# Designs tried in a protein design run: peptides against a protein of PDB entry 6MBK. Part 3

Target 1, 240 residues: chain A of PDB entry 6MBK
Amino acid sequence: GFEMVNFKEEGFGLRATRDIKAEELFLWVPRKLLMTVESAKNSVLGPLYSQDRILQAMGNIALAFHLLCERASPNSFWQPYIQTLPSEYDTPLYFEEDEVRYLQSTQAIHDVFSQYKNTARQYAYFYKVIQTHPHANKLPLKDSFTYEDYRWAVSSVMTRQNQIPTEDGSRVTLALIPLWDMCNHTNGLITTGYNLEDDRCECVALQDFRAGEQIYIFYGTRSNAEFVIHSGFFFDNNSH

## One batch from the design tools (peptide)

Design b1_p8_2_s1 (made by RFdiffusion4, then SolubleMPNN; from b1_p8_2 with N5W D7A)
Fold by OpenDDE base, seed 3:
Structure b1_p8_2_s1 (fold): chain B 240 residues (1-240), chain A 8 residues (1-8)
Amino acid sequence: as target 1 above (240 residues)
Amino acid sequence: SAIPWPAI
């Protein structure tokens, strides 16, 4: 029904290979294909996760380390997905001095500095954990964990994480959704949800698309209350 | 708006 294409102006996106009708379920991604906090717990990171309170409390950081571990693993199931991720991002962690200086005239500077400081503190903490914790010895990043690595993983998760239900539907967890997150954004209504019966992320078409047209989706207002958290997140209980 | 990333 669709294919991945590099569009000249928008970059990578999905193109319809047939006519798709409005409200048609054209894309679904089973839980087993998602990068989740649960898949992080079941990975090489699992033993460390089970003993580090910050990894346990902050699913976003758990996903960042999961992403780094899988990137460093040549045989990772998620290598094809990871290779589609940008090498750099337009997040505050990548702002140049002139961009920061421009923002000093705005209230946004406090959030930029806070994000940079928080990320630097997290890096320093986990660098020490990785160097000293017994369960970190088998991590592929043991001898190669730079701030640049962490900055990239944080920015990847920040821009691509989504809230989904746990398998039993009792709680909310975080996930990266391969293939689905390749859709470019348009204005409209959120047409993505999670089907617990089939245990999959589902996306229905916002409008009619013809064969050869780019498929766009609406990511929402980018709040924590929404399914799609494309621009980042804040959790009240995740302050450390 | 700046993108939030919580502290530890």
Scores: peptide ipSAE 0.277, ipTM 0.867, DockQ to the pose 0.332; fails the geometry check
Fold by OpenDDE base, seed 1:
Structure b1_p8_2_s1 (fold): chain B 240 residues (1-240), chain A 8 residues (1-8)
Amino acid sequence: as target 1 above (240 residues)
Amino acid sequence: SAIPWPAI
């Protein structure tokens, strides 16, 4: 097994409670525990989602609003997960003036400005939606939707979204994966996948870990865990 | 690398 630990230098991570062998399936997260576009549709956000084209078209924004709604809900199933999320991020939306000034000499400044512009426009749009849309009255964020809330949710999703299959495996959707986010990363082989038969995210140990050691995983090339669908679909090799 | 956040 494993336990969640706050490591001084690396923040929250997983520590082995027993010896774990390489290639051992030590962690799995069923779909029902994930924050997905589907769970957003099935939440208090569902009525608004069904009528807002942007929420429907942009799964990342749907997740951001889902995250905000659940954060604002004291009885949310995801409260334990949400409480583990950083209050601030190293995303461009949190860059200090000096960091932005430093980047002005680089091509990266265009991406930073794009993120600011896009996020600001989205906030303005959804602020109006939340104020005017009939289905927004049920949202727990109705009277508390600030830019700070939105940039936090955007940054949370931006840094933590994963691509997972839909239930039928026909499409890819986005998910925040509790417990998964608690693993610190190492470079190596992708050791994560989605098991469609069991409808769960799965992680196998990259190496042997001893009891008391921190468990590191590798699940993508980007800070966004691109669940590399290519490596992470455990295709049932049952075609034999 | 900056993570893209698409425009609306």
Scores: peptide ipSAE 0.335, ipTM 0.892, DockQ to the pose 0.354
Fold by OpenDDE base, seed 2:
Structure b1_p8_2_s1 (fold): chain B 240 residues (1-240), chain A 8 residues (1-8)
Amino acid sequence: as target 1 above (240 residues)
Amino acid sequence: SAIPWPAI
C-alpha cells in the first residue's frame, strides 16, 4: 500500500501506491521489528546493561547505545532503518555558535546549556565505562565512541523515542518504531496505537490518500515530549 | 524548544 521515497524538500517519507481511505489500517509494525529497551538487553549490550545502573535507570540512554551498537554492526537487522536516519538534527546539540548567541537573549538558552551539560557528562561517564568495563570489550563501538557518535544517538532517540506497553501490558517501555517514524508529520489527530493482542504498533490513515500522494501522520510533539502509544487510538488534537 | 534529555 506504500513505498519509501526520498522527497526533494522533506527527505524520506512514505508514498501511497494505492488509494488509502481514512481510518484504514495501512501500517503496522510488530514488536519484533522495534528497537526497544528489551532488544537492547537481548543484544551485545545486554551484559553491560545488566551491570550499569544508568543504563538500567534511563531507557533513553539504553536506546542510544543500542542504536550505536547496531550502527557499528554491519550485519545488524536494523541497518536499513539506521541508514534512513538523518546525519544531523535541529536539536540544541547541533546548534552553531551564531544560533547559540542569538538564543542568549531568550529563555531557551537555559535549556540549550542544560542539553550541552547533560550530554557532555553522560558522554564522559560512558567513555570511561566503555574503556574500563569488562563487558564493554565485546561492543562493536569499543574503539569508535566519539562525542559526535553520542550526540547523534542522543538526538536520534530524543526525536524518535516512543512509549509503548511491555509485552505483558503491565508497564510502559521505550521504543524506536522503524517505518512508522519515516512518515512525515502533519497537524491532526493521533491515529497510532498499540494492539496488545497482535503485539504490534498500528497506524490508521488520518485522511484519504490517493495513489502517488505522500502519507502524513500526526505522531505528537517529539521536540517536547515522548510520544505515548496507548492500547487503542487516542484522537487528541494537540496542535503544537 | 529544547528536547528533554535529563542527566543523572
Scores: peptide ipSAE 0.313, ipTM 0.886, DockQ to the pose 0.354
Fold by OpenDDE base, seed 5:
Structure b1_p8_2_s1 (fold): chain B 240 residues (1-240), chain A 8 residues (1-8)
Amino acid sequence: as target 1 above (240 residues)
Amino acid sequence: SAIPWPAI
């Protein structure tokens, strides 16, 4: 019912190939297609993950490394998804000197500096891990792991990570949701949930779309990376 | 607002 299209002003998005009705389940993404902390554990990163306490404790960093490993793997299942990701971001890690100077008069400057410092420290730590840890030898990052790589992965995860339930529904884990995150955003209600019975992320149409129209969804406020996909559609007007 | 990225 839809196709991926590169729109001139908005970049990649989804276009309806038929009429889609409001509340119609037009998009679903099974767990097996998601990039999750679990898929990271089951990847080439798994041996290192099992030995590094920081990777184990910080699912966002695990996703960042998973993304980098898959990007560096020509045969990765996620290559088509990864190729749709921006090469650069409007995140604080990409701020130019003039942008930072502008923010110096604001309280936001402390958060920007903190994020930059934290990311730099993480990079330095993992650079050493990749260079010295035996389980890092099989990583496609062994010979090429730059700060630019890391800030890209961090920014990708920061802007696209979602909270989803574990398979048994007992815990929350982190995921990147291919195809779904290709939808451009509009204001409205959250129309995305996780179906535990079918083990898939589900998205229903916010409104009627005609064949040939771009499909927009509301992700919620991306300001908090915590899109919590609860079991069910939460129509909460979280205009935060 | 910048999305928090926690320290190690």
Scores: peptide ipSAE 0.291, ipTM 0.879, DockQ to the pose 0.379

Design b1_p8_2_s2 (made by RFdiffusion4, then SolubleMPNN; from b1_p8_2 with N5I D7A)
Fold by OpenDDE base, seed 5:
Structure b1_p8_2_s2 (fold): chain B 240 residues (1-240), chain A 8 residues (1-8)
Amino acid sequence: as target 1 above (240 residues)
Amino acid sequence: SAIPIPAI
């Protein structure tokens, strides 16, 4: 149905290998292929997770550490996915001095500084944890945990985290969705949902695509972290 | 392209 392609201006994306019709289920990703808080708990990070209150309270940080551990693991199942991730991001954590100076005239500067401060504080905390905690000794990042690593992982999660249901559907958890998050964004309707019966993320085509065309999806207004894959396909015109 | 979601 599709293939991964590196598009010159947009980077990695998906290209149709056949004609795909609007509303056709062209892509699904089973839970077992997702990077989730649960997969983090079940990984080499699990022992540390079970003893660190911040990892337990902040699923995004748990995902960031999961991503770092898997990146540092040559035999990780997620290596093919991780290698497709950007090495740098246009997030506030990567702003240059001139960009920060430009923002000084705006109220956004306070949010930028807050993000910097929070990320730096988190890094300092976890650096100490990794150096001193007994369960950190088995982490593949034990001797190679830099601020740049942490900044990258946090930014990766910040830009790619999604809310999905837990296996029992009783709660919401966080996930990175490999393959799906490789679709480039276009304006439209959310065409992604979670099928609890089949325990998979499902994406239907926003429009007709011909063989050889790039497949675009609408990620919604990611300004709100609430990409809730909980409900059926959101047909709501988010007029934002 | 990655669309930033605010860190919770």
Scores: peptide ipSAE 0.031, ipTM 0.708, DockQ to the pose 0.173
Fold by OpenDDE base, seed 2:
Structure b1_p8_2_s2 (fold): chain B 240 residues (1-240), chain A 8 residues (1-8)
Amino acid sequence: as target 1 above (240 residues)
Amino acid sequence: SAIPIPAI
């Protein structure tokens, strides 16, 4: 077993409540508990999603709006998860002027400016959509959609999105994985996969953990290229 | 934890 703990330096994480052995299945998250593009389509966002080509084409933006809608909904099933998310992130969208000035001497500045520009353009587009589209009138964020809201949601998705199979296993979709993403990161091998038979995300222990120790996992290197190469989510038998 | 993924 494990418990959620707020660690002083690392923020929220998972702590073992018993000894956990390497390769032991200690954590699983059924599909019904995930925030997915499908759950977004099945939510109050669904009618707008069905008519907006950008939401349909960009699953990460669909997840960002899903996250915002659920955050704005006091009775959301995902409120306990959403309340554990950081309020700010160490992403380019949160860089201060001095950080940006420092990066001006580096190649990273182009990526920073690209993210700012793209996010600002997306916000401006969706602000207009939310103000004018008939299906946006039912969204809980209708009268409260700021750039800060959008920046937070995009950054939350950027830092936490995962690829999982669709229910039929025929395609890949995007998901936020509550509880699992509370594990802090360490170097190692990917020990998380998706079990299609049981329709759940499964995590096995990277190493032995003793009762009272923090449980760490390896998320992968989290590049766009590696999302496609991330064999762990595609194969039922994670032969570790 | 949050590990940045490149923006799509």
Scores: peptide ipSAE 0.032, ipTM 0.705, DockQ to the pose 0.171
Fold by OpenDDE base, seed 4:
Structure b1_p8_2_s2 (fold): chain B 240 residues (1-240), chain A 8 residues (1-8)
Amino acid sequence: as target 1 above (240 residues)
Amino acid sequence: SAIPIPAI
């Protein structure tokens, strides 16, 4: 077993409550517990999603709005998960002027500027949509949609989005994986997969862990976060 | 935790 713990330097993580052996399936998360593009479509966001081409084309934005809607909903199933998310991130959208100035001498500045421009444009677009679209009236964020809200949601998705199969296994979609994404990162091999038969995300232990030790996982060398950092967006159908 | 962003 494991427990969620707030580690001083690392934030929330998972701690083993017993000895866990390497390759042991210690954690699984059924699809029904994931925040997905599908759960966004099935939420209060669904009517707007069905009519907005950007939400339909950009699953990461759909997840960001889903996250905002659920955060604004006191009775949301995902409240326990949302409360574990950082309030701020080390993403380019949170860089201070000094950090940006330092990066001006580097190629990375172009990616930072791209993220700023894209996020600002998206916010401006969706602010107008939320103000004017009939299906936006039911959104819990209707009267409270700030850039800070959007920046937080986009950064949350950027840092935590994962590719998973659709229910039929025919395509790849995007998901936030509660509980699993509480594991802090270490170097190693990817030990997470999706079991389509049981319709769940599965994580096996990278190494032996003793009772009381923090459980670390490896997120991979090319994450969806890296892709989004580079591109400023992710399209559901783009296997780039 | 958050997926590590590559060092810029």
Scores: peptide ipSAE 0.023, ipTM 0.650, DockQ to the pose 0.069
Fold by OpenDDE base, seed 1:
Structure b1_p8_2_s2 (fold): chain B 240 residues (1-240), chain A 8 residues (1-8)
Amino acid sequence: as target 1 above (240 residues)
Amino acid sequence: SAIPIPAI
């Protein structure tokens, strides 16, 4: 097995409690434990989702709002997961003035500014929606929706969103994968996939781990990580 | 820890 540990340098991670062999299925997360666009639709957000075109079109924003609603809900099933999330992120939305100034000499500054602008526009849009839409009255964030909340949720999703199949396997959707996303990253091969038969995210060990060692996984090149292999793992050696 | 994916 494994245990959650707060590592001083890496933050939360997983530590092996026994020897784990390479390619051993050591971790799986059933769909019911995932935060998905579907779970967002089935939550208190569902009525608003059904009427808001942006939530419907942008699954990442739907996840961000789902995350905010669940965070604001003391009895949320995902509270144990949400409480493990960072309060701040190393994303452009959190860049300090000096970091932005450094990037001004690079092409990356345009992407940073675009992200800032888009996020600010989204916040302004949804602030108005939350204030005016009848279905927003039931949201636990109705009276507490700040830019900082939105920035955090967007950054949480941006750093942790994964592509998984829909239940019927016909389409791809977005998910946050609790427990799995606590594994810290190392270079290697993608050893995570989605098992449609068992309806679960599965992770096999990248290498042998001894009892007491931190378990690392490779997230791949973070283009939208397609974990969509029927009973398989993408082996991408991209060291990004 | 999670690696940022730029939101499209």
Scores: peptide ipSAE 0.031, ipTM 0.709, DockQ to the pose 0.172

Design b1_p8_2_s3 (made by RFdiffusion4, then SolubleMPNN; from b1_p8_2 with N5I D7S)
Fold by OpenDDE base, seed 5:
Structure b1_p8_2_s3 (fold): chain B 240 residues (1-240), chain A 8 residues (1-8)
Amino acid sequence: as target 1 above (240 residues)
Amino acid sequence: SAIPIPSI
């Protein structure tokens, strides 16, 4: 067993309530508990999703809007999860002027500006959609959709999105994985997979943990590759 | 915690 704890330096994490052995399946999250593109389609966002080509084409944006809609919904099943998310991020979209000035001497500045520009364009597009589209009228964010909201949601998804199989295993879709993404990161091997038979995300312990210790997992190199949860536990060669 | 975004 484990419990959610607010650690002083690391923020929220998981603490073992008993001794956990290496490779023990200590955490699983059924599909029904995930925030997915499919759950977005089945939510209050569904009617708009069905008519907006960008939402359909960009699963990350669909998740961002799903997150915003659920955050604005007092009775959302995901409220306990959403309340654990950071209010701000150390991402380019939150860089201060001095940080941007420092980056001006680097090639990274072009990527930062591109991200800013793309996010601003997306916001402007969806602001208009929310104001004018008939199916947007039922969205809880209808009268409160700021750039700060959008920036937060996009950053939340960007930092936490995972690739999981569709229910039939034929395709890959995007998901936020509540509870699992509360684990803090450590160096090691990926110990998370998706069990299609039981339709759940599964995490096995990276090492032995004693009762009272923080449980860490390895998220992989999230630098260029979306975390792909395959049906098999990741073999060593993350060639990405 | 928030997992660092790959710097695109």
Scores: peptide ipSAE 0.024, ipTM 0.688, DockQ to the pose 0.094; fails the geometry check
Fold by OpenDDE base, seed 2:
Structure b1_p8_2_s3 (fold): chain B 240 residues (1-240), chain A 8 residues (1-8)
Amino acid sequence: as target 1 above (240 residues)
Amino acid sequence: SAIPIPSI
């Protein structure tokens, strides 16, 4: 077992409540608990999604809007998860002028400017969509959609989005994985996969953890903050 | 917590 704890230096994380052995399946999250592109389509956002080509083409933006709609909904199933998310991020969208000035001497400045420009353009586009599109009238954020809201949602998705299989396993989709994403990162091997038979994300322990220790996992090498949860990450040598 | 963004 584990519990959510606010660690002094690392913020929220998971702590073992008993001894956990290496390779033990200690955490699983059924699809129904995930925030996915599919759950976005099935929400109040669904009618707008069905008519907006950008939402359809960019699953990360669909998740960002899903996150904002659910945050603005007091009775959202995901409120307990959303309340655990950081209010600010160490992403380029939150860089102060001095940080940007420091980066001006580096190649990173081009990526920072690109993120700012792209995010600002997306916001301006969707601000107009929310104000003018008939299906936006039912969105809980219609009268409360600021750039600060948008950059928070985009940054939340950027730092937490994962690729998982569709229900039929034929394609990949994007998901936020509540509870699992509360584990803090360490170096190691990917110990998270998707079990299609049980339709759940599964995480096995990277190492032995004792009762009272923080549980760390490896999120893999993320290019562009995308993580693919592979089926069969269990090497054939798993005695299971 | 938030997954580390690759250091730009």
Scores: peptide ipSAE 0.023, ipTM 0.676, DockQ to the pose 0.078
Fold by OpenDDE base, seed 1:
Structure b1_p8_2_s3 (fold): chain B 240 residues (1-240), chain A 8 residues (1-8)
Amino acid sequence: as target 1 above (240 residues)
Amino acid sequence: SAIPIPSI
């Protein structure tokens, strides 16, 4: 019922190929198609993940490294998705000098500098890990891991990470949701949730869309992660 | 697309 289209102003988005009704389940993405902390653990990154405390503690960094490893892997299942990702982002890590100067007049400058500092420190740490850790030898990043790579991956995750339940529904994990995250944002209600029974991310239409119209969704107020909180995660309310 | 960063 939809197709990927490069819209002139919005970039990549989804276009309806038929009429879609409000509240219609038009898009679902099974867990197996998601890039998750679990898929990172099950990838070539797994051995390193199992021995690196930062990867274990910071799921967003695990996703960033997973994204980098898969990008560097020509046969990666996620290549079609990864190739749709922006090469640059409107995130603080990409701010030009003039943008940073503009922010110097605001309290936000401290957050920007913190993000720069943290990202640089993380890069330096992982550069050393990749160079020295035995389990890093098989990573496709072994001979090519730049700050630009890391900046891109961190920014990709920061702008696209979602909270989803673990398979057992007992915990929350982080995921990139291919295809779904191609929908452009509009104001409205969160219409995306996770169906634990079917083990998939589900998106229902915010409104009626006609054939040929761009499909918009509401991501939430802060981050994609918030859709988890606001949209009925079909957590079985079988909490006591 | 990327989540719009809350406009500072």
Scores: peptide ipSAE 0.021, ipTM 0.655, DockQ to the pose 0.067
Fold by OpenDDE base, seed 3:
Structure b1_p8_2_s3 (fold): chain B 240 residues (1-240), chain A 8 residues (1-8)
Amino acid sequence: as target 1 above (240 residues)
Amino acid sequence: SAIPIPSI
């Protein structure tokens, strides 16, 4: 097995409690444990989701609101997971003035400004929706929805969202994968997949790990550009 | 952990 450990330099990670062999299925997470766009639809957010075009078009925003609603819900199933999330992120939304000034000499500044501007616009839009929409009345966010809340949720999703198949395998959706996303990153090959037959995320070991060693996985090659740009996965469902 | 954003 494995255990959650706080490593001094790397923060939280997973440590092997026994020897694990390369290609061994050591970790799996059933769909029912994932935070998905579907679980958002089935939550207190569902009625609002069904009537808001932006929530419907942008799965990452739906996940961000799902995360905020669950964080504000003391009885949420995902409370143990949410409490393990960072309070702040090394994303452009958290850059200080001096960091932004440094980036002004680079081409990345346009992406940083775009992300900041888009996030601010989204916040302003949803603030109005939460205050005025009838289906927002039961949301725990109605009386407390700050930019800091939204920035945190968007950054949490940006850094942790994964593409997985829908239950029927016909489409791709977005998910946060509790426990699995606690593994720290290393160079290698992607060893995580989705098993549709068992309806679960599966992770096989990248290499041999000894008992007491930290378990690393490879999340894939994400460019900084993809992290900065993909703050807006628009699912073009506008063909209907 | 959070997927490391490659340092710019």
Scores: peptide ipSAE 0.024, ipTM 0.644, DockQ to the pose 0.059

